# Peptides against a protein of PDB entry 3C2G: the designs that were tried, part 13

Target 1, 209 residues: chain A of PDB entry 3C2G
Amino acid sequence: IRTFDLLGLLLHDSDAIDGFVRSDGVGAITTVVQYPNNDLIRAGCKLLLQVSDAKALAKTPLENILPFLLRLIEIHPDDEVIYSGTGFLSNVVAHKQHVKDIAIRSNAIFLLHTIISKYPRLDELTDAPKRNRVCEIICNCLRTLNNFLMMWIPTPNGETKTAGPNEKQQVCKFIEIDILKKLMSCLSCEGMDTPGLLELRSTILRSFI

## One batch from the design tools (peptide; aimed at target 1 L49 N91 K100)

Design b1_p12_4_s1 (made by RFdiffusion4, then SolubleMPNN; from b1_p12_4, 6 letters changed)
Fold by OpenDDE base, seed 5:
Structure b1_p12_4_s1 (fold): chain B 209 residues (1-209), chain A 12 residues (1-12)
Amino acid sequence: as target 1 above (209 residues)
Amino acid sequence: LEESTKRYPFTL
């Protein structure tokens, strides 16, 4: 616990973060969070979140790490773990096709839908900290989805990956009325990255319309 | 439309 907090404090600059990631720091944290200790899991996932935008992740093998983390955020009851894990996922798939491919094969699109579906509407949450955290989780899921969708948008160069029928079906679930209502409820939360949510909504609509 | 990353600062 204290070790991860200390590492988090020390990893405040991009060079230190990249150094940690190049030294297999993500693998090391992932090993630690395999222990059945919720405090370690929370602290480890928080540290993963903090280093999740590291450029060195583009060269990190994630074939064994990412499926494990996806399973963790599927089953773990703690919103802090879900927040950290979905945030990590959103950043780690960005600009990294090989990581997207691992995540998609590991059913990440469906998992994102499952996570959003698990939480109540924000208008049903009276506790402001809980409401904000749930909103942040939804935003993380949506940013992740947006990063996936970008790979299927036609580029001017004419080479676009075609989404498989399963992936298309999974993405279509995000336009369900209950999901859309949850997304709209997030727009009412103060301090949220509302532009990112609106951009995602636009991307989903463009990808399927 | 570009892929996006977010910086998550250290919060105690």
Scores: peptide ipSAE 0.555, ipTM 0.927, DockQ to the pose 0.712
OpenDDE base, seeds 1, 2, 3, 4: peptide ipSAE 0.551, 0.552, 0.545, 0.555; ipTM 0.927, 0.926, 0.925, 0.927

Design b1_p12_4_s2 (made by RFdiffusion4, then SolubleMPNN; from b1_p12_4, 6 letters changed)
Fold by OpenDDE base, seed 4:
Structure b1_p12_4_s2 (fold): chain B 209 residues (1-209), chain A 12 residues (1-12)
Amino acid sequence: as target 1 above (209 residues)
Amino acid sequence: LEEQTKRYPFTL
């Protein structure tokens, strides 16, 4: 706990974060969060979120790390762990094709749907901090989905990856009325990435049309 | 590929 808080305090500089990531710091965190200690898991996942934008992550092998994190956010009951883990996932897959491929092979699309489906409607949440945290988790999941969908959008240069039949079926679950209502409710939350959610809405529409 | 806005930039 204190070690991760200290690392989080020291890792405000982008070069220091890149140095940590180049030194297998993400692997070290994922090793530590394998211990059955919820405070340690929470602190470790928060540190993962803090380093999730590191440029060095583009060169880091994530084949063992990413499937572990996906399993953690599938089963862990703590919203803070889910927030940090989905936030890390959203950033780490951004513009990194190899990371997207690992995530997709690890059933990430279905997992994102499962996470969103587990949370109540935002209108049922009277506690503002909890409502905002749930909204952020949903936004992290939906941003991650957008990052996947963007791979399959035709570029002017004609080079497009096609989604496989399984990926298409998993993406189709996000047009369920419950998921769409949760997306729309997030647009009304203060401090949310409303432009990014509107982009996702456009991307979803372009993927099904 | 438009730079997808990283929501968690390095907090300076």
Scores: peptide ipSAE 0.347, ipTM 0.833, DockQ to the pose 0.339
OpenDDE base, seeds 1, 2, 3, 5: peptide ipSAE 0.033, 0.137, 0.032, 0.042; ipTM 0.643, 0.681, 0.649, 0.641

Design b1_p12_4_s3 (made by RFdiffusion4, then SolubleMPNN; from b1_p12_4, 6 letters changed)
Fold by OpenDDE base, seed 5:
Structure b1_p12_4_s3 (fold): chain B 209 residues (1-209), chain A 12 residues (1-12)
Amino acid sequence: as target 1 above (209 residues)
Amino acid sequence: LEESTKKYPFTL
């Protein structure tokens, strides 16, 4: 706990973050969060979130790390862990095809849908901090999905990867009315990146059309 | 359409 807080304080510099990641810092955190201690898991996942935009992650082997983290966020009951894990996932797959491939093989698309589906409607949440956290989790999931979808959108300069039939089916679940209602409810949350959420929604809808 | 990342500031 205190070690992760200290690391979180020291890792305010991008070069320090990259240095930590290059020194297998993500592997080290992932090892630590395997212990059945919720405070340790929360702190470790928060640190992962904070370093999740590190450029050094492009060179980090994630074959053993990412499936474990996906399993953690599938089963862990703490919203802070889910928030941190989905945020990390969103950033770590961005611009990294090899990481996307690992995540997709590890059923990440379905997991994102499962996570969103587990939360109640935001209009049923009277506690503003809880509501905002749930919105943030949903946004993290959608950003992750958007980053996956980008690899299947035709680009002028390359052969588009074709989504498999399972991936297509899993992506189609995000246009279900209940998911769309949850997305719409996020637009009412204070302090949310509403423009970014609308862009993500638009991209998702365009990918199915 | 670009892939997006989000900065998560260090919050204590």
Scores: peptide ipSAE 0.534, ipTM 0.922, DockQ to the pose 0.717
OpenDDE base, seeds 1, 2, 3, 4: peptide ipSAE 0.524, 0.222, 0.085, 0.521; ipTM 0.921, 0.806, 0.679, 0.920

Design b1_p12_4_s4 (made by RFdiffusion4, then SolubleMPNN; from b1_p12_4, 6 letters changed)
Fold by OpenDDE base, seed 1:
Structure b1_p12_4_s4 (fold): chain B 209 residues (1-209), chain A 12 residues (1-12)
Amino acid sequence: as target 1 above (209 residues)
Amino acid sequence: LEEQTKKYPFTL
């Protein structure tokens, strides 16, 4: 706990973050959060989020780390862990094809749907901090999904990967009326990435045309 | 100040 708090205070500098990641800091956090201590898991996942934009992550092997984090996010009940973990996932898959491939092989598309589905509608949440946190989690999931879908959109100048039949079926679940209502509720939240959510909506529609 | 998740842009 105190070590992660200290690291969180020191890791405001991009070179310090990059140095931590180069020293297998992500592997070290992943080892520590395997212990059944919720305060430790929360602090460790928050630190993962803080370093999720490090340039050194492009050179870090994530084959064991990412599947572990996906399993943690699937089973953990704490919204702070889910927020930090989905935030980390959204950032590490951005502009990194090999990380997208690891996540997809680890059933990430289905997991993103499961996470969005487990939360109530935002209009049922009277507590503003809780409502905002749930909205941020949904936005992190939807941002991650957009980064996957973009691989399967034909570009004028490149060999387009085709989604497998299972991936296509999993993507089809995001057009369910419950998911669409949650997306629309997030578009109405202040401080959300409304342009990014509208881009996702466009990307989903393009993936089915 | 809620630490805003460092948001990487969508991959365009």
Scores: peptide ipSAE 0.031, ipTM 0.630, DockQ to the pose 0.103
OpenDDE base, seeds 2, 3, 4, 5: peptide ipSAE 0.023, 0.026, 0.024, 0.026; ipTM 0.589, 0.593, 0.614, 0.620; seed 4 fails the geometry check

Design b1_p12_5 (made by RFdiffusion4)
Pose (drawn by RFdiffusion4):
Structure b1_p12_5 (pose): chain A 208 residues (1-190, 192-209), chain P 12 residues (1-12)
Amino acid sequence: IRTFDLLGLLLHDSDAIDGFVRSDGVGAITTVVQYPNNDLIRAGCKLLLQVSDAKALAKTPLENILPFLLRLIEIHPDDEVIYSGTGFLSNVVAHKQHVKDIAIRSNAIFLLHTIISKYPRLDELTDAPKRNRVCEIICNCLRTLNNFLMMWIPTPNGETKTAGPNEKQQVCKFIEIDILKKLMSCLSCEMDTPGLLELRSTILRSFI
Amino acid sequence: TREPTILEEWPP
């Protein structure tokens, strides 16, 4: 845990996190967090979140790491882990087609739907720290969804990709009534929460 | 510790 904390302090900028990624740091973190201990898992995921915007992640073999992290997000009961994992997912798929492909094959879009649906409306959360966390989580999920939807919107540049039935059923779950009600309620609930502004802006983008 | 840059994709 202290090693994770120290690496977190050392990796202050883009060159450092890219150096860590080229040294197989992401694979090392994911291997270590297989140990069943929540403090260790929370610390490893915090560092993964920190290095998630690394351009070198375009070169790292993610065929095994990514499905493992999606499974972790799916079953781990604590919000800090969910926060870190979905934050990492949003950055790791960004600008990387083959990584989006890995995530789709592992049902990443279906998982975003499940993560958003499990939480009550933001007005039903009393403690401010927790409400802000659910808010950032939903924001992470929708930012991940938006990084996927770009593939299938007609671009005059000429890269009109066709969605397979697998991608179609996952994306279409986001027009089911339950999640639309929840998403529209985040847009209008009446809530002093620092992450609310970014969340509402990201929701509008998801609908667009 | 640093905060990661948020990465998004936008149409032209």

Design b1_p12_5_s1 (made by RFdiffusion4, then SolubleMPNN; from b1_p12_5, 8 letters changed)
Fold by OpenDDE base, seed 1:
Structure b1_p12_5_s1 (fold): chain B 209 residues (1-209), chain A 12 residues (1-12)
Amino acid sequence: as target 1 above (209 residues)
Amino acid sequence: MRKAKVLVEELP
């Protein structure tokens, strides 16, 4: 715990974050969160989120790290771990085709749907901090999906990756009425990027046209 | 404490 809190205080600059990531800092965190200690797992995943926008992640081998993190966020009961892990996933796949390919091969699209599906409707959550955290998790999942969908949208240069039939079927689950209702409920949460959520909704809907 | 940027890809 104290070591991750100290690292989180030291990693206040982008160059320090890039230095940590280049020194296999993500691998080191991933090793520590393998221990069955929820406080270590929570602190480690929070630190992953803090470094998740590092440019050095584009050169970091994630073949072992990313499948491990996906399994962690599938099974872990703590919303703080899920929030940090889905936030890390969303950022780490952004603008990194190789990282998207690892995540997709590791069944990430289906996992994102599973995570959204396991949470109750936001209107059933009376506790405002809990409701906001669940909303942030749903937004992290949907943002991750947006970053995946961008790889299958035609570029002006005529280069198109086509989604496979399995990926198409998994993406089709995000137009389920219950998923769309959860997305709409997130628009009513205070401090949410409402324009970004509407754009994400539009991107999801366009992937089916 | 610095917050990580939220990285969202936009349509070209």
Scores: peptide ipSAE 0.538, ipTM 0.935, DockQ to the pose 0.671
OpenDDE base, seeds 2, 3, 4, 5: peptide ipSAE 0.489, 0.028, 0.431, 0.535; ipTM 0.923, 0.663, 0.907, 0.935

Design b1_p12_5_s2 (made by RFdiffusion4, then SolubleMPNN; from b1_p12_5, 7 letters changed)
Fold by OpenDDE base, seed 1:
Formats: structure tokens, sequence, C-alpha cells
Structure b1_p12_5_s2 (fold): chain B 209 residues (1-209), chain A 12 residues (1-12)
């Protein structure tokens, strides 16, 4: 806990973040969060989110880190862990084809659907902080999905990866009426990436044409 | 392609 709080204070400097990541700081966090302590897991996942946009992550191998984080999110039903972990995932896959391929092979598409499916409707949440956190989690999942689907959209330059049959079937689950209702509820939340959610809706529709 | 907003939690 105290070590992650101290590292959190260093995260106001982009060079300090890059220094931490270059020193295998992401690997160090993933080692520490293997201990069965919920406060340690929360603090570690929060620190992962805070470094998730670091330039040094472009040179960091994620082959062992991403499968571990996806499993951590699957087995720890904690809103702070899920928020931080899905936020990290969204950031690291945003600009890196190789990282997208690792996440997809690690069943990330199915996990994102499972996460969204487990949360109640936002209209059933009376507590505004909790409702906002759940909305942020759903937005992180949907943004990550959009970043995956963008690989399979035809580009003018003719190099399109085709989604496999399993990936297509997993993507089809996101057009379920309950998922669409949750997406629509997130569009009504203040401070959400409404343009990103609308882009995802368009991207999903294009993936079925 | 969009990044997640890192909420800078105001560390005290």
Amino acid sequence: as target 1 above (209 residues)
Amino acid sequence: MRKAKVLEENLP
C-alpha cells in the first residue's frame, strides 16, 4: 500500500512514469498483486491504470502481463479492480496491433461481455458515485471492444485482418438488448465519452454488414 | 482509436 501511494505521487511526472515502466515496474506490480490482499490488489491495479499511457509501454513485452490482468479481473469482482484493469486494457490496446492480438487470444472479448452483463442497469443504482463508477467500467469495456473491431474494418489500402468465426460470435453478443440498454444508459451519464460510445455503435453495425 | 481517461484522482 505505502509503496504504491509513494509511486502514485511520482506519477505527476511523465519522465518518472517512463522511468518506472523502463525498470519493469509493470512486472513488479503484477508480482505484488499475486498476494491475496484486496487493498494491495486495488492499489496495484490503480497504479497500472496511472502508468497505462506511458511511452515506455511501447517497448514493454505484455505477453505475460495481459493474460494475468485479464484473469485477475475475472476472479476479483471488485469495482475498483475492474475499473482500473479495464482502463489499463483500453489504453494499452489503443495503438498497438500486437497488444490487441494478445488480448484477443486471452479471451478479452468474452470477458468484456461478461463484465458488462454482471452489472445491474444504471437506473437501478441510486448511489451516484457507484452509478458513475459502473458507467465508467462499461465505457472502458466498450472502448476496448471498439479498439478491437477497428482492426476488422476495411481500410482503403486493402490490408484487412478478418475476424475469425469465434471472434465474430463473441462480438454478436454485444447486440443483445440488455447490452444495448446499458450502452444507452451510459450515453445519458454526464462526463462520459458519448462520441466514443456512438463510434462503437457504428463500428458494431459495420461489423455485421 | 481512443484512450481511457486516466482520472487523476486528486491525491491529497
Scores: peptide ipSAE 0.073, ipTM 0.706, DockQ to the pose 0.058
OpenDDE base, seeds 2, 3, 4, 5: peptide ipSAE 0.036, 0.037, 0.056, 0.047; ipTM 0.627, 0.668, 0.702, 0.693

Design b1_p12_5_s3 (made by RFdiffusion4, then SolubleMPNN; from b1_p12_5, 7 letters changed)
Fold by OpenDDE base, seed 1:
Structure b1_p12_5_s3 (fold): chain B 209 residues (1-209), chain A 12 residues (1-12)
Amino acid sequence: as target 1 above (209 residues)
Amino acid sequence: MRKAKVLEEFLP
């Protein structure tokens, strides 16, 4: 715990973050959070989120890290763990086709659907901090989904990945009316990443409906 | 054309 808090205080600049990531800092965090302590898991996932946009992650092997993180999010009902883990996932898959492929093979689409589905409607949450945290989690999941959907949209150059039968079924569930209602509810939340949610809405309407 | 191909692939 205290070590992750101290590391978080030292990792304020991009060069320090990149240095930590190049030294296998992400692998070190994932090793430490295997110990079943909720405060340790929260602190470790928060530190993962803090380094999740690091340039050095493009050179980091994520084949073991991503499946582990996805499993961690699946088994821990903790909103802080889920927020940090889905935020990490959203950032690491951005602009990285090989990382998207690892996440999809690790059942990320189904997990993201499950995460969104377990939360109540945002209008039923009267506590503003809880409502905002739930909205942020849903936004992280939806932004990650948009990054996956983009792989199956035909480019002008004719390069398209065909979705497998499992990916097709998972995407069909993600376009269900209850998920679309949650997307619309998140777009009504003040202070959210509205551009990313509007991009997903546009992707769905133009290519999947 | 592009929309139709993606829809045909992801229609249940």
Scores: peptide ipSAE 0.031, ipTM 0.652, DockQ to the pose 0.029
OpenDDE base, seeds 2, 3, 4, 5: peptide ipSAE 0.005, 0.009, 0.009, 0.023; ipTM 0.474, 0.514, 0.468, 0.586; seed 5 fails the geometry check

Design b1_p12_5_s4 (made by RFdiffusion4, then SolubleMPNN; from b1_p12_5, 7 letters changed)
Fold by OpenDDE base, seed 1:
Structure b1_p12_5_s4 (fold): chain B 209 residues (1-209), chain A 12 residues (1-12)
Amino acid sequence: as target 1 above (209 residues)
Amino acid sequence: MRKPKVLTEELP
C-alpha cells in the first residue's frame, strides 16, 4: 500500500511514468496484486490506471499481464478495482493493435459485456458517489469496446481487418435494450463527457450496419 | 497526482 502511494506521488510526469514502465513496473504491480489482499489489489490497480497512458506500454510484453488483469476484473467485487482495471484496459489497447489482439484472444469483448451486465440500473442507485463510479466503469467498458471496433472500420487505404464471427456475435450483445438503457442513464451523470458517450454509442451502432 | 489521459481512437 504505502509503496504504491509513494510511487503514485513520484509518477507525476510522463517521463517518470515511461521510466517506470520501461523498468517492468507493470509486471512488478501485477506480481504484487496476485496476493489475496484487497488493499494491495486496490492500490496496485489504481497505480496501473495512473501509468495507463504511458508510451512505453507499446513496447511492453503484455501476453501474461493482460490475461491476468482481465481475470482479476472478472472476479473482484470491488468497484474501485473494476474502475481502475477497466480504465487501464481502455488506455492500454488504444492505438496498439498487438495489445488489442491479446485482449480479444483473452475474451475481453465478452468480459466488458459481463461487467456492464453485473451492475444494477443507475436509477436504483441513490448514493451519488456510487452511481458516478458505476457510470465511469460502464464508460470505461464502452470506450474499450470502441477502441476495438475501430480496427474493423474500413480505412481509406484499404487495410480492413475483418472481425471473426465470434467477435461479431459478442459485439451484437452491446445493442441489447438493457445495455442501451445503462448507457443512456450514464448521460445524466454529472461530470460525464456526454458528447464522448454519444459518439461511442454512434460508433457501436454503426458497427452493426 | 497527475490524471492519466483518456486514450480513444477516432474514426479515420
Scores: peptide ipSAE 0.508, ipTM 0.926, DockQ to the pose 0.678
OpenDDE base, seeds 2, 3, 4, 5: peptide ipSAE 0.466, 0.462, 0.365, 0.022; ipTM 0.912, 0.910, 0.875, 0.611

Design b1_p12_6 (made by RFdiffusion4)
Pose (drawn by RFdiffusion4):
Structure b1_p12_6 (pose): chain A 208 residues (1-190, 192-209), chain P 12 residues (1-12)
Amino acid sequence: IRTFDLLGLLLHDSDAIDGFVRSDGVGAITTVVQYPNNDLIRAGCKLLLQVSDAKALAKTPLENILPFLLRLIEIHPDDEVIYSGTGFLSNVVAHKQHVKDIAIRSNAIFLLHTIISKYPRLDELTDAPKRNRVCEIICNCLRTLNNFLMMWIPTPNGETKTAGPNEKQQVCKFIEIDILKKLMSCLSCEMDTPGLLELRSTILRSFI
Amino acid sequence: SPREPVHLEEHF
């Protein structure tokens, strides 16, 4: 845990996190967090979040790491882990088609739907720290969804990709009534929460 | 203090 904390302090900028990724740091973190201990898992995922915007992640073999992290997000009961994992997912799929492909084959879009649907409305959360966390989680999920939807919107540049039935059923779950009600309620609930502005802006983009 | 990652998004 202290090693994770120290690496977190050392990796101050882009060059440092890219150096860590080229040294197989992401693979190392994911291997270590297989140990069943929540403090260790919370620390490892916090560092993964920190290095998630690395351009070197375009070169790292993610065929095994990514499905493992999606499974962790799916079953781990704590919000800090969910926050870190979905934050990592949103950055790791960004600008990387083959990584989006890995994520789709592992049902990443279906998982975003499940993560958003499990939480009550933001007005039903009393403690401010927790409400802000759920807010950032939903925001992470929808930012990940938006990085996927770009593939299938007609671009005059000429890269009109066709969605397979697998991608179609996952994306179409986001027009089911239950999640639309929840998403529209985040847009209008009446809530002093620092993450609310970014969340509402991201929701509008998801509908667009 | 540890850094915060940049939020990466894709646009037209």

Design b1_p12_6_s1 (made by RFdiffusion4, then SolubleMPNN; from b1_p12_6, 6 letters changed)
Fold by OpenDDE base, seed 5:
Structure b1_p12_6_s1 (fold): chain B 209 residues (1-209), chain A 12 residues (1-12)
Amino acid sequence: as target 1 above (209 residues)
Amino acid sequence: APRRPRVLEEEL
């Protein structure tokens, strides 16, 4: 716990973050968060989020890390774990096709839908910090989905990956009226990644038309 | 401050 907090406080420099990631820091965190301690899991996932934009992650094998993190998010009803984990997922799938493929094979699309579905409507949340956190989680899930959907949109060069039937079925759940309402509610939240949510809306439309 | 999840825009 204190070690992760200390690391999180020291990892303000991009070179330090890259150094940590190059030294298998992500693997070290994932090893430590295997212990059944909620505070440790929170701290570890927060640290993962803090390093999730590291350039060195593009060279890090995530075949063992991503399935573990997805399982961790699935089994923990903790908003801080889910926030950090979905944030990490969103960032690591952004740049690498192989990472997207690992996440998809690890049932990430369905998990993201499940995460969004479990939260109440934002208008039902009277506590502003809770509402903002829920909105952030939904945004992380939706940004991750955007990164997946973009693989299946025809590029000008005619290169398009075909979504498998399972992926298509999982993606179709994101056009459910409840999910779309939550997306729209997130667009009304201040300080959210409104551009990313609008991009997703555009991507959804392009994927289903 | 904890780094917010940044969508690093893939330069399409």
Scores: peptide ipSAE 0.038, ipTM 0.651, DockQ to the pose 0.455
OpenDDE base, seeds 1, 2, 3, 4: peptide ipSAE 0.038, 0.036, 0.038, 0.037; ipTM 0.649, 0.657, 0.653, 0.694; seed 1 fails the geometry check

Design b1_p12_6_s2 (made by RFdiffusion4, then SolubleMPNN; from b1_p12_6, 6 letters changed)
Fold by OpenDDE base, seed 5:
Structure b1_p12_6_s2 (fold): chain B 209 residues (1-209), chain A 12 residues (1-12)
Amino acid sequence: as target 1 above (209 residues)
Amino acid sequence: SPRKPKVLVEEL
């Protein structure tokens, strides 16, 4: 626990983060979070989030790491783990087609929907910190979805991959009224990037047109 | 405080 906190405190710059990732730091974290200790899992996932924007992740083999993390998020009820894990997921799949492919094969789209669906309506949350954390989780899930959707949106410059029928079906779940209401409720949360959320909403909706 | 990671959002 303290080691991960210390590492997180030492990782102040992109080069140090990149160096950690190049040294199989993500693999090391993933190994440690396999132990049934909630505090350790929380700290490890937080550290994953902290290094999630590392350029070295493009060269990191994630075939074993990413399915494990997805499973961890699926089974662990801790909001901090879910927040950190979905945050990591959203960043790690960004601009990395091979990582998207791993995540999608590992049922990530369905998992993201499941996560959003499991949280109560934000209006039912009286605790502002909890409400904000739930908003952030929803945003992480939707941002991850956005990053997936980009691979299927026609670009002027090339061949667009087509989503498989299963992926299309899973993506269609995100236009459910309850999902949209949760997204809209996040716009009222304090400290949220409202413009970013609106952009994300727009992108998601456009992917279905 | 540790650096906040960038939020990586792909844009069209």
Scores: peptide ipSAE 0.624, ipTM 0.950, DockQ to the pose 0.740
OpenDDE base, seeds 1, 2, 3, 4: peptide ipSAE 0.616, 0.615, 0.618, 0.619; ipTM 0.949, 0.948, 0.949, 0.949

Design b1_p12_6_s3 (made by RFdiffusion4, then SolubleMPNN; from b1_p12_6, 6 letters changed)
Fold by OpenDDE base, seed 4:
Structure b1_p12_6_s3 (fold): chain B 209 residues (1-209), chain A 12 residues (1-12)
Amino acid sequence: as target 1 above (209 residues)
Amino acid sequence: GPRKPKVLEESL
């Protein structure tokens, strides 16, 4: 725990973050969080989130890391683990098609739907910190979904990949009324990426029309 | 375009 806190303090510098990632820091964290300690898992996932925007991640093989993280999020009902893990996921899949493919093959789309479905409606949460955390988790999931969907949207000048039948079926689950209501509720939360959520809405509409 | 979540700068 203290080690991850120390690393978190040192990693305010972008070059330090890149150095950590180049030294297989992400792999080291994933090794450490395999031990059954909830505090350690929380701290490790938070550190993953903190380094998730590092430029060096573009050169880091994630074939073993992403499936492990997705499994970790799947089996841990901890909001802090889910927040950090979905935040990491949303960042790493943003720019690299290869990373998106790894996540999708590892059942990420279904997992994101499962996460959103398990949380109550935001209007049922009276505790502001809890409500905000849940909103952030939902936003992370939806942002990740947006990044996946963008692969399959036709661009005027490019070869567009087509989603497989399984991926299409999994994406269709996000148009459930309960999911849409949660999306709309997130738009009213202060400090949320409202433009990003509106972009997702547009992307969803373009994917199903 | 694809967006990265802002790593919440923990206001240290």
Scores: peptide ipSAE 0.037, ipTM 0.708, DockQ to the pose 0.077
OpenDDE base, seeds 1, 2, 3, 5: peptide ipSAE 0.034, 0.038, 0.035, 0.036; ipTM 0.724, 0.715, 0.732, 0.732; seed 2 fails the geometry check

Design b1_p12_6_s4 (made by RFdiffusion4, then SolubleMPNN; from b1_p12_6, 7 letters changed)
Fold by OpenDDE base, seed 4:
Structure b1_p12_6_s4 (fold): chain B 209 residues (1-209), chain A 12 residues (1-12)
Amino acid sequence: as target 1 above (209 residues)
Amino acid sequence: SPRVAKVLTEEL
């Protein structure tokens, strides 16, 4: 706990973060969060979120790390772990095609749907901190989905990866009325990336045209 | 428009 908090306090510099990532810091954290200690898992996933935008992650082998994290956020009951893990996932796949490919092969699209589906409607949550955290998790999932969908949107230059049939089927689950209602409910939460959610809505619509 | 992947910026 204190070690991860100290690392979080020291990792304000992008070069220090990149140094940590180059020294297999992400692998070290993922090793530590395998211990059945919820405080350690929470602190480790928070530190993963803090380094998740590091440029050095583009050169880090994530083939063993990312499937482990996906399994953790699938099964872990703590919203703080889910928030940090989905935040990490959204950032680590950003601008990194090979990481997107690892995540997709590890059923990340289906997992994102599962995570969104397990939470109640935001209007059923009376506790404002809990409601906001659930909204942030949904936003992280939807941001991750947007980062995947952007690969398959036609560019003016005609070079576009095509989603496989399985990926298309998994993406189709996000047009379910319950998921769309949860997306719309996130637009009413304070401090949410409303432009990003509107972009995702546009991206979803463009993915089905 | 250029494809811009979104990154969560946590305000530290």
Scores: peptide ipSAE 0.033, ipTM 0.699, DockQ to the pose 0.117
OpenDDE base, seeds 1, 2, 3, 5: peptide ipSAE 0.032, 0.026, 0.032, 0.033; ipTM 0.687, 0.666, 0.684, 0.684; seed 1 fails the geometry check

